# Ledger of designs, part 62: peptides against a protein of PDB entry 6D0Y

Target 1, 225 residues: chain A of PDB entry 6D0Y
Amino acid sequence: ETEDHLESLICKVGEKSACSLESNLEGLAGVLEADLPNYKSKILRLLCTVARLLPEKLTIYTTLVGLLNARNYNFGGEFVEAMIRQLKESLKANNYNEAVYLVRFLSDLVNCHVIAAPSMVAMFENFVSVTQEEDVPQVRRDWYVYAFLSSLPWVGKELYEKKDAEMDRIFANTESYLKRRQKTHVPMLQVWTADKPHPQEEYLDCLWAQIQKLKKDRWQERHIL

## One batch from the design tools (peptide; aimed at target 1 H5 L9)

Design b2_p29_6_s3 (made by RFdiffusion4, then SolubleMPNN; from b2_p29_6, 15 letters changed)
Fold by OpenDDE base, seed 4:
Structure b2_p29_6_s3 (fold): chain B 225 residues (1-225), chain A 29 residues (1-29)
Amino acid sequence: as target 1 above (225 residues)
Amino acid sequence: SEFLKKLEEWLKELGVPEELIQKWLEKLK
């Protein structure tokens, strides 16, 4: 029964209340911390589930995880591991929309001090390195590039502040890949879906252009169309 | 104290049973 109540709390943390969102998150984090020894597994699963199923509340739950990590670093690490497992499962199931949300979630966890900047850089290096593997289908290579680029609005500033040289190398490799990959012309309004996992020429190139502009503008989001 | 008070109110708004609220609050004291 306690677990059910915890689930309810986690799901409702971002809802309107008499307190500020920050206060709600802090309070919930405190409660969860207290019960963590007894309900760690359940709490972990719940957080992973809501993170996956409620992408519109990404920043709310990343903040919560950040607060929990500040109190219990071990939990933060385990949460990240669980999220990585979910990411792998999503990719295996060809659930690309879910997968990209998970990557964005992980990206924002850098801002919440759950994931170190070097670790995120390493992850993106791994993503982009897939583009160098010729035996990998282009659909997969394209997705990794998409996942990387589409996550930069959340973490690009932080990564360039701390790992500019490494990020420049990743960008160079990405640019090189985009130039040499096979392209299919399609309207700009192409939406990424699980049914259409391959980013088309106009879509991915447009995203690249937007990210380059974002980078040039010191990662100010107001310049993204 | 002020924090715990706000937390209590928040938990009540979520419909958490009083007994459970008190248990959690005690853990936070």
Scores: peptide ipSAE 0.028, ipTM 0.408, DockQ to the pose 0.850
OpenDDE base, seeds 1, 2, 3, 5: peptide ipSAE 0.023, 0.023, 0.021, 0.022; ipTM 0.455, 0.414, 0.457, 0.417

Design b2_p29_6_s4 (made by RFdiffusion4, then SolubleMPNN; from b2_p29_6, 11 letters changed)
Fold by OpenDDE base, seed 2:
Structure b2_p29_6_s4 (fold): chain B 225 residues (1-225), chain A 29 residues (1-29)
Amino acid sequence: as target 1 above (225 residues)
Amino acid sequence: SEFLKQLETWLRELGIPEELIEEWLEKLR
């Protein structure tokens, strides 16, 4: 029964309240921390579920996880591991929309001090390194570049502040790939984009241009596809 | 504590049973 109430709290946080969101998040973090000894597994599962299924509350749940991580470091690590596993599962299931969202979620966790900047850089290095593999279809290579670029609005500033040299290398590799890749229509590209103002074969080039501008603007937040 | 008062208010808004609210508040005091 307590588990049901915990679920209710986690699911409903961020809804209209007489109290501020910040206060409710802090309160929820306290409640969850207090009950971790008894309901750790359930709480972990619940947080993973809402993080995955409620993209409209991304910043709410990244903030919550950040608060919990500050209180219980082990829980934070386990949560990240669970999310990474979910990312891998999404990729295996060809759920590219969920996968890219999960990468964004993980990216924002860097801002919440749950994931270290070097770890995120390493992830992006791994993503971009796929572009150098000839045994991987271009559609897959393109997706990894898309996942990387589309996540930078959430974490680009932080990563460049802490790992500028490594990020420059990733950017150089990305640019090189985009210049040499074949611009051919791939039906799978349609899975990635909600807004399709450009042909699918040109989307990555467009996104690249947008990210370059964002970088030039010192990662000032703006709406990007 | 203002923090605990806010939490209590929020929990009541959500229809959490009073006994459970008190339990959580006690753990956080």
Scores: peptide ipSAE 0.519, ipTM 0.932, DockQ to the pose 0.954
OpenDDE base, seeds 1, 3, 4, 5: peptide ipSAE 0.513, 0.514, 0.514, 0.517; ipTM 0.931, 0.930, 0.931, 0.931

Design b2_p29_7 (made by RFdiffusion4)
Pose (drawn by RFdiffusion4):
Order: C-alpha cells, then structure tokens, then sequence
Structure b2_p29_7 (pose): chain A 225 residues (1-225), chain P 29 residues (1-29)
C-alpha cells in the first residue's frame, strides 16, 4: 500500500506543482530516508526503473539519488552496483538505446558526487578503446563512441577540469576514429540530398561538432536543468 | 506503516495552500 504511495511519489516528482522543483526534491528525499529502513529493497528497484525508463527526467532523479547518497553511503553503493548490473544486462540483451540512458545516468551522478570522476574517465577510455577492436562492425565502434560523446553534455565540465590529461587522450582517440569512418551510406538515409538550406549530417559528425563547440565554450551550456 | 508518507503529503498540501494564498495577495497588491 505505502509502496504504491512510494512509486507514484517518485514518478511524479518534477511535474507542475506549487512548490519549486528543489523544494520537492529535498522534501521527497527526506521521506525516502524515513521509509528506507523498511523499504530499502523496494525504493532501490523503483529508482532503478526510472533511471532506465525515464531519461527525459534524468537530472531530476540523479539529484534525488545524490541527496540520498550524501545521507546514506551504503544506499548509494547498492544503487551504483545495481546500475552496473543493469548496464551489463542491457548490453548482453542488445538493448543499446536503453544502455546509453544508463551510461548517461552514471555520468551525471558524477555531478551529484555519487561517483568519483576518475572511475568515470576509466570507463570512457574503455568505451573509446572499442575503436581499436578489430574484426568488429563499424556500428559497434560507433555506439561506444556515441555513449561517450552523448554523455559529455551533462558530465563534460566536471571530467575535464578534474582530469584533462587522460580526457585529451580520449578525445585524440575519438577524433582519429571519426576521420577514418566510412560515410558512403549516408545518402540513402538523408531526407534531402541538398546541402541547402540545411545539411542533413551523419549523427556522429554532428554530435562531434556539437561537443567540440561546447569545449571551446569552456563547457558552458545553458539548457540542461 | 503509511504514517510517514501521509504526514509528508499533508504537510505538502498545506505548503501549497500557503503559496497560493501568497500569490493571491501579491495579485491584489
């Protein structure tokens, strides 16, 4: 009964309401502490559900997990382990669109001080390391590069300031791979073949240009909540 | 027990009513 009260309370946080988003998260994180001794097992799988199924509300739930972790270290560990467990489950089941949501979530948890930045950089340079794997489809290399680049809009500023020597090695490996990719197939996937008024760019070249511009902008982006 | 969640929901509804009364006072000013 109160479980249903916990679920609908987690799913609806950040919707339109009289209270501010921050006031709602601080209040909700408080009530999840009180119910945590009895319902630790349930609260855990609900937060795992929203990190997997609600990527649009991503930053809302990483902050919520961040608050619970600052107050309860063992809960933060159990959750991160569950995320690693699910990331493996998703990659094994060939659910890559679902896996990028989990990688994005783990990445943004660095901003919430739940995950140390070196641990995240180590995972990313293993992602880009897939560009070196031989006898594998380009789409495999593409996805692991995509998971890295598409997470940077959230975690980019933090990972670079803390560790820029290893991040540049990652960017160098990434740029080297992007230049040697074959783009012979792009015409079959373009809605317009014309370059005017708007070019229809291959998705990785587009994301690369976007990330490099953000880099030149000192990693300042003005949209992400 | 559901006491902790019910207390939280009642406190939240009271805080929302207070915020709405403050907004009506500001509109009247």
Amino acid sequence: as target 1 above (225 residues)
Amino acid sequence: SSEAVEEYLEEREEEEEEILEEEEEEEEE

Design b2_p29_7_s1 (made by RFdiffusion4, then SolubleMPNN; from b2_p29_7, 14 letters changed)
Fold by OpenDDE base, seed 5:
Structure b2_p29_7_s1 (fold): chain B 225 residues (1-225), chain A 29 residues (1-29)
Amino acid sequence: as target 1 above (225 residues)
Amino acid sequence: SSESILKYLEEKKEKEEEIKEKEKLEKLK
């Protein structure tokens, strides 16, 4: 009964309430903290699940994880490890939509002080490094670029404030790849399916242009989100 | 944003802790 209750609370947070979102998050964090000694694994799994299935609540759940991490339960590290495992599993299963949501989730965890900026930069370096691998299909290379670029609205400001030189290197590598990649022409609506995760040429170029503009506009999210 | 929400909640928590500490000190007088 308690586990079912936790699931309900986690799934419903951020919905219409008489209380503020902040109050609801604080309350839920308190409940989850109290139950961590007994239900840590379940809570970890639940949070991973909502992270991948409820992208519309991304900032709600990243904030929740941030609150839990701030309560000094050593929860944040274990959660991130679980999320990384889930990301790897999603990629192995060719679930690219789930994978990109997980990357965005991890990105926003930097803002929540759960993940250090250098760690996120390292992750993005790893992503963009795939574009240099010749034996990797372009569809997969394109996805890593997409995952990187599409996550920048959440974390680009923070990363450039702390790791501008490293980020510029990643951008240069990304630009180089975009210039040399093979052009593709597929319907935009079919770009990110499990069967066809290859982005439209115009889509990636458009995204790149949007991110460049966002960077110039000091990472104001209103330009993309 | 998550950052703004967290900042708000952290500030609130700090204020609440400060109030609690003051109350504890008053009880010791």
Scores: peptide ipSAE 0.124, ipTM 0.580, DockQ to the pose 0.030
OpenDDE base, seeds 1, 2, 3, 4: peptide ipSAE 0.123, 0.106, 0.118, 0.118; ipTM 0.574, 0.562, 0.561, 0.567

Design b2_p29_7_s2 (made by RFdiffusion4, then SolubleMPNN; from b2_p29_7, 14 letters changed)
Fold by OpenDDE base, seed 2:
Structure b2_p29_7_s2 (fold): chain B 225 residues (1-225), chain A 29 residues (1-29)
Amino acid sequence: as target 1 above (225 residues)
Amino acid sequence: SSSSILAYLEEKKKKEKEILEEKRKLEEE
């Protein structure tokens, strides 16, 4: 396979086809597996790229990665490591929109058996623990809470099924933070920007309420957040 | 394992469809 061909295959997966999406993904996973010896780095980069740039295909690509991971576990690990590095880089660059998508992607990888539930819980624990750091601006603390909460639609069910006690502790800490944080009243027109990660008061509280409702509904999502 | 992964995708697709349908119904009321 040529690099251009691989890019095309990866980017266009999920488009209309004579075959089912599942079949196409399985086929693509096979193709990618076969090409890993020659194009591992390229494939890795491509997958990382689509993971962060095509949020509308999030589950498609997590599924693809899951399938590939099932075929080549080592590559799956390398992919996760690459994604974590990318997340760190995004945060350093204050690219919070990319960062949150990466967190969501990683979250959904739990459902695809690429990331273990305990690892994701640990990540969220780390996120929420930032709220306890006084040397960190509230803007950034709020973002970590947002990143955590906004990812729960993808993975909350799985995490509560496996790590309910730990998740409850995270929720308690989150709730405590939300109650004690300084409230800011800003017009709701611009909620999120890449350079201004501070969620508006009403939005973060709204998100919290939505997640609480989702939790109450046993993670049966009735609307897309 | 691959089957379970694909099943998850199918579930997500189904769920999304249901949510959209429900949303449509609510908007029509």
Scores: peptide ipSAE 0.425, ipTM 0.827, DockQ to the pose 0.037
OpenDDE base, seeds 1, 3, 4, 5: peptide ipSAE 0.414, 0.417, 0.420, 0.412; ipTM 0.821, 0.825, 0.825, 0.821

Design b2_p29_7_s4 (made by RFdiffusion4, then SolubleMPNN; from b2_p29_7, 13 letters changed)
Fold by OpenDDE base, seed 1:
Structure b2_p29_7_s4 (fold): chain B 225 residues (1-225), chain A 29 residues (1-29)
Amino acid sequence: as target 1 above (225 residues)
Amino acid sequence: DSSSIEKYLEEREKKEKEIEEEKKKEEEL
């Protein structure tokens, strides 16, 4: 009964309420904290599930995890480890849409003080390093660049404030890759279907230009990308 | 703990009701 109630509360958070979202999140964090001694594994699994399956509630669940991490630091670490495992599984299963969303979720966890900026920089360094591997198909190399660039609107400001030199190296490597990659006439219309991670060649170049502009504007989102 | 969930739900319902009543009073003035 308690497990079913926890599931219901976690799934319904952020729905229409007379109370503020912030108040509801603080209240839910308190409930979850109190139940961690008995239901830690279940709560962890539930949060991983909703983080994966409810992309429309990204900021709600990153904030919730941030609140929980502030109350119980060990839980935050275990949650991040679970999310990284899910990311690896999504990549193995060729679920590229899920995988990129998980990278964005992890990126926003830096703003919620769950993930340290150096750890996120290291992840992006690893992503961009795949572009140097000759045995990896270009479509997969393109995806890692896409995952990096598409996550910067959430975390780019924080990473450049703390790790500007390392970020500049990642940007230089990304630029070099984008210049040397083969532009194969893949018809523009291949939507990112779960089975074919074809970032449209034009889309990566457009995304790069948008991120360069965002960087120049000191990561101030004047316009929702 | 079922008691923590029940307490939270009760407190939430109480707060929501209080906010709704306050809004109604403001609309009547």
Scores: peptide ipSAE 0.166, ipTM 0.655, DockQ to the pose 0.847
OpenDDE base, seeds 2, 3, 4, 5: peptide ipSAE 0.177, 0.166, 0.077, 0.058; ipTM 0.671, 0.654, 0.560, 0.544; seeds 2, 5 fail the geometry check

Design b2_p29_8 (made by RFdiffusion4)
Pose (drawn by RFdiffusion4):
Structure b2_p29_8 (pose): chain A 225 residues (1-225), chain P 29 residues (1-29)
Amino acid sequence: as target 1 above (225 residues)
Amino acid sequence: AAEEAAVAELKATAEAERAEVKAELAARE
């Protein structure tokens, strides 16, 4: 019964309400502490559900996990382990669109001080390391590069300031791979073949240009909540 | 006190839209 009260309470946080978003998260994180001794097992799988199925509300739930971790270290560990467990499950089942949501979630948890930045950089340079794998489809290399680049809008500023020597090695490996990709197929996927008024760009070249501009902008982006 | 008021309001909304939350999560899965 109270479990249902916990589920609908977690899913509706951040919706329109009289209280501010921050007031709602601080209040919700408080009640999840009180119910945690009895319902640790259930609260855990619910947060795992929203990290997998609600990527649009991503930053809301990473902050919530961040608050619980600052107050309860063992819960933060159990959750991160569950995320690593699910990331493997998703990649094994060929659910890559679902996996990028989990990688984005793990990345943004660095901003919440739940995950150390070096651990995240180590995972990313293993992602880009897939560009070196031989006898594998380009789409495989593309996805692992995409998972890295698409996470940087959230975690980009933090990972670079803390570790820029290894991040530049990753960017160098990434730029080298992007230049040697074959783009012969792009015309079949363009809604318009014309370059005017708007070019229809291959998705990785587009994301690369977006990330490099954000880099030149000192990693300042004004949209992400 | 302000946190308790915020939780009370959120509980009232969550209890009113509980069936919709379950249907939405089922559709997403």

Design b2_p29_8_s1 (made by RFdiffusion4, then SolubleMPNN; from b2_p29_8, 20 letters changed)
Fold by OpenDDE base, seed 2:
Structure b2_p29_8_s1 (fold): chain B 225 residues (1-225), chain A 29 residues (1-29)
Amino acid sequence: as target 1 above (225 residues)
Amino acid sequence: SELQKALEELEKQALEKKEEIKEELKKLE
């Protein structure tokens, strides 16, 4: 009964309403908080599911999680842990598209103050460190670089504001890898609509160039043009 | 707004590193 109601509320948040989105999110956060003692596992699963399956509502759900984290910090932590577990499972299943969305979701959680900037930096350091492992296939190394770079539109500004030196090191390592890796021409998923990849550019080189421009433009996507 | 207040509170709480995240991420390698 209540469980089904929670599912409906979570899935429908952000839809057209007479109330503001902010008020709806606050209300939902309150409802979820109140029901955590009885339905924590269900709520956790639901939030993880919508985070994974509804990328179009990414900012809505990151905001919701942020609000919920403010109300129940322990639950916020459990949510992040669950998301990381899902990320690992996605990687094991070679579901790279899902995995990158999860990384982006986690990235935006930094903006919602659910994940500390240093923790996200550490995550990206771990990602880029994979490029230093020669026993790992290049396709795997490439994906970690892609996951890192393609998530920066969501969190690059915050990370550079808080950890510019560390981010510069990550960028340097990334650049070094991109220069020494074997070039392959494969399609890539664009993270923004304002810019289009150069048809003759290599997959990661193109993304790198776009991110460099984004960085140059102070991480303002509308200025990438 | 209530949202803004909540976000400000989150900012205060999120100053600490998420050590659990780091531990989980180590398992990715």
Scores: peptide ipSAE 0.027, ipTM 0.566, DockQ to the pose 0.029
OpenDDE base, seeds 1, 3, 4, 5: peptide ipSAE 0.025, 0.023, 0.024, 0.025; ipTM 0.580, 0.471, 0.573, 0.471

Design b2_p29_8_s2 (made by RFdiffusion4, then SolubleMPNN; from b2_p29_8, 17 letters changed)
Fold by OpenDDE base, seed 2:
Structure b2_p29_8_s2 (fold): chain B 225 residues (1-225), chain A 29 residues (1-29)
Amino acid sequence: as target 1 above (225 residues)
Amino acid sequence: SELQKALEELLADAEKNREEIKEELKKLE
C-alpha cells in the first residue's frame, strides 16, 4: 500500500460497501498490520487524526484500533499514548469539546480491549477528585463531572461488570458533589465549548438522572442522552 | 504501565496549569 492509499482506506472506512462494516474493518486491520513495518508513523498519525477529527466514526475507529491492538499490541499502546498526549494538549489549550470527546473515545477503547477497565476507573476517579479541589471555579469541577458522566454510555456497563465497588464510590462522590454544588440557572440548554465550559444547571442534573436510569436499566440504552 | 504513567502525567500537567485555567474559567463565571 502507498501512503496515500492508506490514508484513503483509513478515512473512508465505514462508508457504503458491498461488505459488512465488520468485514471491512477486519480487512483494513490486516492491511494496516502488514504495512506497519514501513508506515507505522504515518498510520499512527492518520489514526490519531481521524480518531480526533471524525467523531461521527467513533465506534468505527475504536473498533479498528481494537483489531489492530489484537494484531500488534505495541502499536495499540503507542496509539493510546498518543491519544493521551492529545488529551493533555486539549486540556492545556482549553479545548474542552475535544477533550471530552477524547475521553469518550478512550472510554470506548475499553470495550475494544485496548484499555483495561481498571485504568479507566482510575482516570474517572481522578476526574471526580477534581470536585474536591479548593480555590478553583466550580465550572472546572463541573466539567470533569460532565466528562465522566457523558462517557458512561460508552463504558459504564464494562466498568460496572469489572469494578462495581469502585464505580459505586465514584457515583457516590459524584452525587454528593451534585447535591452540594452551587446552583445556577440558565434559560437554554447548551453544549459545552472551549469558551463556554459551564453547562446549564438543569443539563448537568438531567445528565445525572439519565445516567442513573441507564445504570438502573443495566446499561441498556433506551434513550439518547 | 505506560498507560497509567500517561494518565498520571496528564493529571500532573493539569495541576501545573491549574492556576492558568483557574483564571481563565473565573473570567467566564
Scores: peptide ipSAE 0.032, ipTM 0.629, DockQ to the pose 0.019
OpenDDE base, seeds 1, 3, 4, 5: peptide ipSAE 0.029, 0.034, 0.027, 0.030; ipTM 0.543, 0.563, 0.546, 0.578; seed 3 fails the geometry check

Design b2_p29_8_s3 (made by RFdiffusion4, then SolubleMPNN; from b2_p29_8, 15 letters changed)
Fold by OpenDDE base, seed 1:
Structure b2_p29_8_s3 (fold): chain B 225 residues (1-225), chain A 29 residues (1-29)
Amino acid sequence: as target 1 above (225 residues)
Amino acid sequence: SELEKALEELKKQAEAEREKIKEELEKLE
């Protein structure tokens, strides 16, 4: 049936094909747009599901959503709202691994012109503001900083191009927090492959150093594009 | 490279960005 067909198309996009990825994505966006009048809810659920459960296809699905958003602006909005709800649910359930992935997904949606840069900046401002909350476990504060920093490889360039002053403020607040927090001994975080390895240090400090380097390198990340 | 092409086409097609979700993002916590 049509529903099963749509599910198959959505799940298999980006796999080996005789056609280019661009062509397949454009085609799928067209198919989905045409079927929205009859299967809007189903398509929405499917897209949310694959966006959440198939991290290896993150950029494929952000691109797909971007294409679909260009065709149907209202549906794009509903999708983002659904993803935000999912993020809230993940946070509420303390599913931090899923939550950070969702933040990265949303971050890449900025590049796809689905989410406005100012909105993403506002979200990150809220994340970093958690570091100022009283009577909150440090692990929670650390996670929000991690979620912010670890998402910058996907969206840092765009945000600094449009909101450099605001981003600098967020960075300053982040740096201040990192200096005053209690350090722990955990494995190093590596956001992307680097030719020169970093010395062993606390994971957030290491990530901070990596992001500073990325910023200095004009946010060039070949692994994303 | 294929992904870059797709994104370039997307950027060409997508002109409107979502400002209305600002409130949702601000209420994330």
Scores: peptide ipSAE 0.026, ipTM 0.488, DockQ to the pose 0.031
OpenDDE base, seeds 2, 3, 4, 5: peptide ipSAE 0.023, 0.019, 0.023, 0.020; ipTM 0.564, 0.539, 0.543, 0.455; seeds 3, 4 fail the geometry check

Design b2_p29_8_s4 (made by RFdiffusion4, then SolubleMPNN; from b2_p29_8, 18 letters changed)
Fold by OpenDDE base, seed 1:
Formats: sequence, structure tokens, C-alpha cells
Structure b2_p29_8_s4 (fold): chain B 225 residues (1-225), chain A 29 residues (1-29)
Amino acid sequence: as target 1 above (225 residues)
Amino acid sequence: SELQKALEELRKQAEATKEEIKKELKELE
């Protein structure tokens, strides 16, 4: 396969075809696996790019990466390294929208068994620990809390199943921070569709309430898978 | 869903995360 062909295949996966999406993903994984010896770097870059730029296909590409990781045991790690590098770059550039997409992507990779649950917990611990940093703008603290909370719809169930005590600690620290931070009037954020409307609240407080409800509902969210 | 089926199959085949992944996550800003 040529580089252009690989790009086309990766970018167009999930489009309407005669075959099911899962069949297409399996097929693409096979193609990419076969081409890794010649185009590993290109494939890594392409997957990183689509992960960053096509958030609407998040679950498609996490699944693809998972399939590739299962076929090539080194690929997952290399991909995650690339994603972490990109996340760092996004943060340095203050591209917080891109960064949160990457965090969500990494979160969903836990479900694909590319990233272990304990590793993701450690990542979120690091995020929430930013709230304890001194002489840092609140916007920075708020973003890391947002990144954590807004990713839980994708991975909260898995993390609580395996690391409930650690997650409870993170939640406690988050709650503590939310109580002491300065609040502003910001539009509500909702990651998932809820049947009941929420009153207008500060965006992090609102998100916190939504996540608490999701937790109580055993992390059941529609339309993710 | 189709994705759910794919994920279930993937979960059967997936391996544990490498140590380098853990390291990278810990070093995140």
C-alpha cells in the first residue's frame, strides 16, 4: 500500500459502505498491520492526526488502535507516546480544546485495553494535583479539573471497577477544590444527552453535578458505543 | 452497537499496558 492509500483508508473509515463498521475496522487493522514494517511512522502520525482532528470519530479510532495493539504488541505503546507528546504540545500552545479531545481519546483507550486503568488513574491524579499548585492561574486549575471530569463519561465505569478507592480520593480532592475556587457565570457544559434539564450553574459546578449523577446511575451513558 | 461488538472482541485479544505508557502519563504536565 502507498502512503496516500493508507491516508485515504484511515481518514475514510466509518463512512457508509456495504460492510459493517466492525468489519471495516478489522479489515483496516489488517491492512495497517501488514504495512507497519514499511510505514509505521506514517501510520502513527496519521492516527494521531485523526485522533486530534476528528473527535466525532473518537470511538472508531480508539477501536482501530486497540485492534492494532492486539495485532502488534508494540504499536499501542508507541501510539500512546505520540499522543502524550501531542497533548503536551497542545497544552504548551494553550490549545485546550484540542487537549481535552486528546484526554478523552486516551480515556477511551482504556476501554480498548491499550491503556491500563491504573495508568489512567495516575494521569487523573496528576491532573487534579494541579489544583494544589501555588501561584498558578485558576484557569489552569479549572481546565485540568474539566479535563478530568469531562473524560469520565468514557472511562469512569472502568476506573471505578478497578480503582474505586483511588478514584474516591480524586473525587474528594476535586470536590474540595470546587468549593474553594472563585466562581464565574459560564454556560453549562453537558457531555451527554440528559432527559432532564439542569438549572444554570457555573460550568464546573454543573459538570460536577452531572458526573455525580452519572456515577449514581452506574456510569450508564447512551450513544457512546 | 457495532462498535460495542468490536470492543468486546478487542478486549478478548488485548494485552496489558507497557511500563513506558505509565511513565509517560506520570510525566504529563
Scores: peptide ipSAE 0.023, ipTM 0.545, DockQ to the pose 0.031
OpenDDE base, seeds 2, 3, 4, 5: peptide ipSAE 0.023, 0.027, 0.023, 0.026; ipTM 0.545, 0.478, 0.538, 0.548; seeds 3, 5 fail the geometry check

## One batch from the design tools (peptide; aimed at target 1 S8 A18 C19 G27)

Design b2_p30_1 (made by RFdiffusion4)
Pose (drawn by RFdiffusion4):
Structure b2_p30_1 (pose): chain A 225 residues (1-225), chain P 30 residues (1-30)
Amino acid sequence: as target 1 above (225 residues)
Amino acid sequence: AAEREAAVAELEALAESSSHELEEHLRALS
């Protein structure tokens, strides 16, 4: 019964309400502490559900997990382990669109001080390392690069300041791969073949240009909540 | 503390007044 009270309470946080978003998260994180001794097992799988199925509300739930971790270290560990467990499950089941949501989630947890930045950089340079794998489809290399680049809008500023020597090695490996990709197929996927008024760009070249501009902008982006 | 209690009470009232269509959809996916 109170479990249902916990679920609908987690799913609806950040919706329209009289209280501010921050007041709601601080209040909700407080009640999850009180119920945690009895319902640790349930609270865990619910947070795993929203990290998998609600990527639009991503930053709301990473803050919530961040608050619980600052107050309860063992819960933060159990959750991260569950995320690593699910990331493997998703990649094994060929659910790559679902996996990028989990990678984005792990990444943003670095901003919440739940995950150390070096651990995240080590995972990313293993992602880009897939560009070196031989006898594999380009789409495989593309996805692992995509998972890295598409997480940087959230975690980009943090990972670079803390570790820029290894991050530049990753960017160098990434730029080298992007230049040697074959784009012969793009015309079949363009809604318009014309370059005017708006070019229809291949998704990775587009994301690359977006990330490099953000880099030149000192990693300042003014949209993400 | 009072602000947190007010925020929690509002969220509980919202959960009781709104439909459970989202929770049922999430359970189906799991």

Design b2_p30_1_s1 (made by RFdiffusion4, then SolubleMPNN; from b2_p30_1, 17 letters changed)
Fold by OpenDDE base, seed 4:
Structure b2_p30_1_s1 (fold): chain B 225 residues (1-225), chain A 30 residues (1-30)
Amino acid sequence: as target 1 above (225 residues)
Amino acid sequence: SSEKQKALEELEKLAKESSKDEIEELRKLE
């Protein structure tokens, strides 16, 4: 494959075709694996780029990376490393929209067996522990709780299946924080998402309620009001 | 790999490694 052709294949995966998405992803994973000896750096850069810039294809690219990781574990590791670096850079640049998306992306990589569940649980434990920090702005506490909760639709089921006790503790700590926090920072949360707050509830409270319902529904996502 | 593991460890501690500057930038939003 040529470099330009690889770009086309990666960017267009998931588009309408006669084959199933799963078949297309498996096929592409095979093509990319075969081309790693010659185009590893290019493929890595392309995957990182589309992962960041095409959020509508989040699950497509996490699945693709999962397939590649299964074929070439080292490459999967390099990809994870690159995405983690990007997340750090996003946070450093105060790009919280990108940061939260990257957290979601990394979360879904757990489902794809690219990132181990215990690592993600540990990360979320530390996210929620921010709520206990002293002399920090509430927006910081709120963001990390938001990043945690907003990622659960992608990874909550897997984390509870693997680490239910730890997740229960995280949930308890989250609930405790939400009960005691001030609710004057709702407008600030709007900078992190395009979603508008529920007209009847504070944004994080609404998100919490949605996640609680999702949990009750055994993490089977439903259309929300 | 060792490199992957190191990266994951950094990910796990991401929230704890936030710089003072980052926190102060957030404070400006209040």
Scores: peptide ipSAE 0.558, ipTM 0.920, DockQ to the pose 0.019
OpenDDE base, seeds 1, 2, 3, 5: peptide ipSAE 0.554, 0.556, 0.554, 0.555; ipTM 0.921, 0.920, 0.918, 0.920

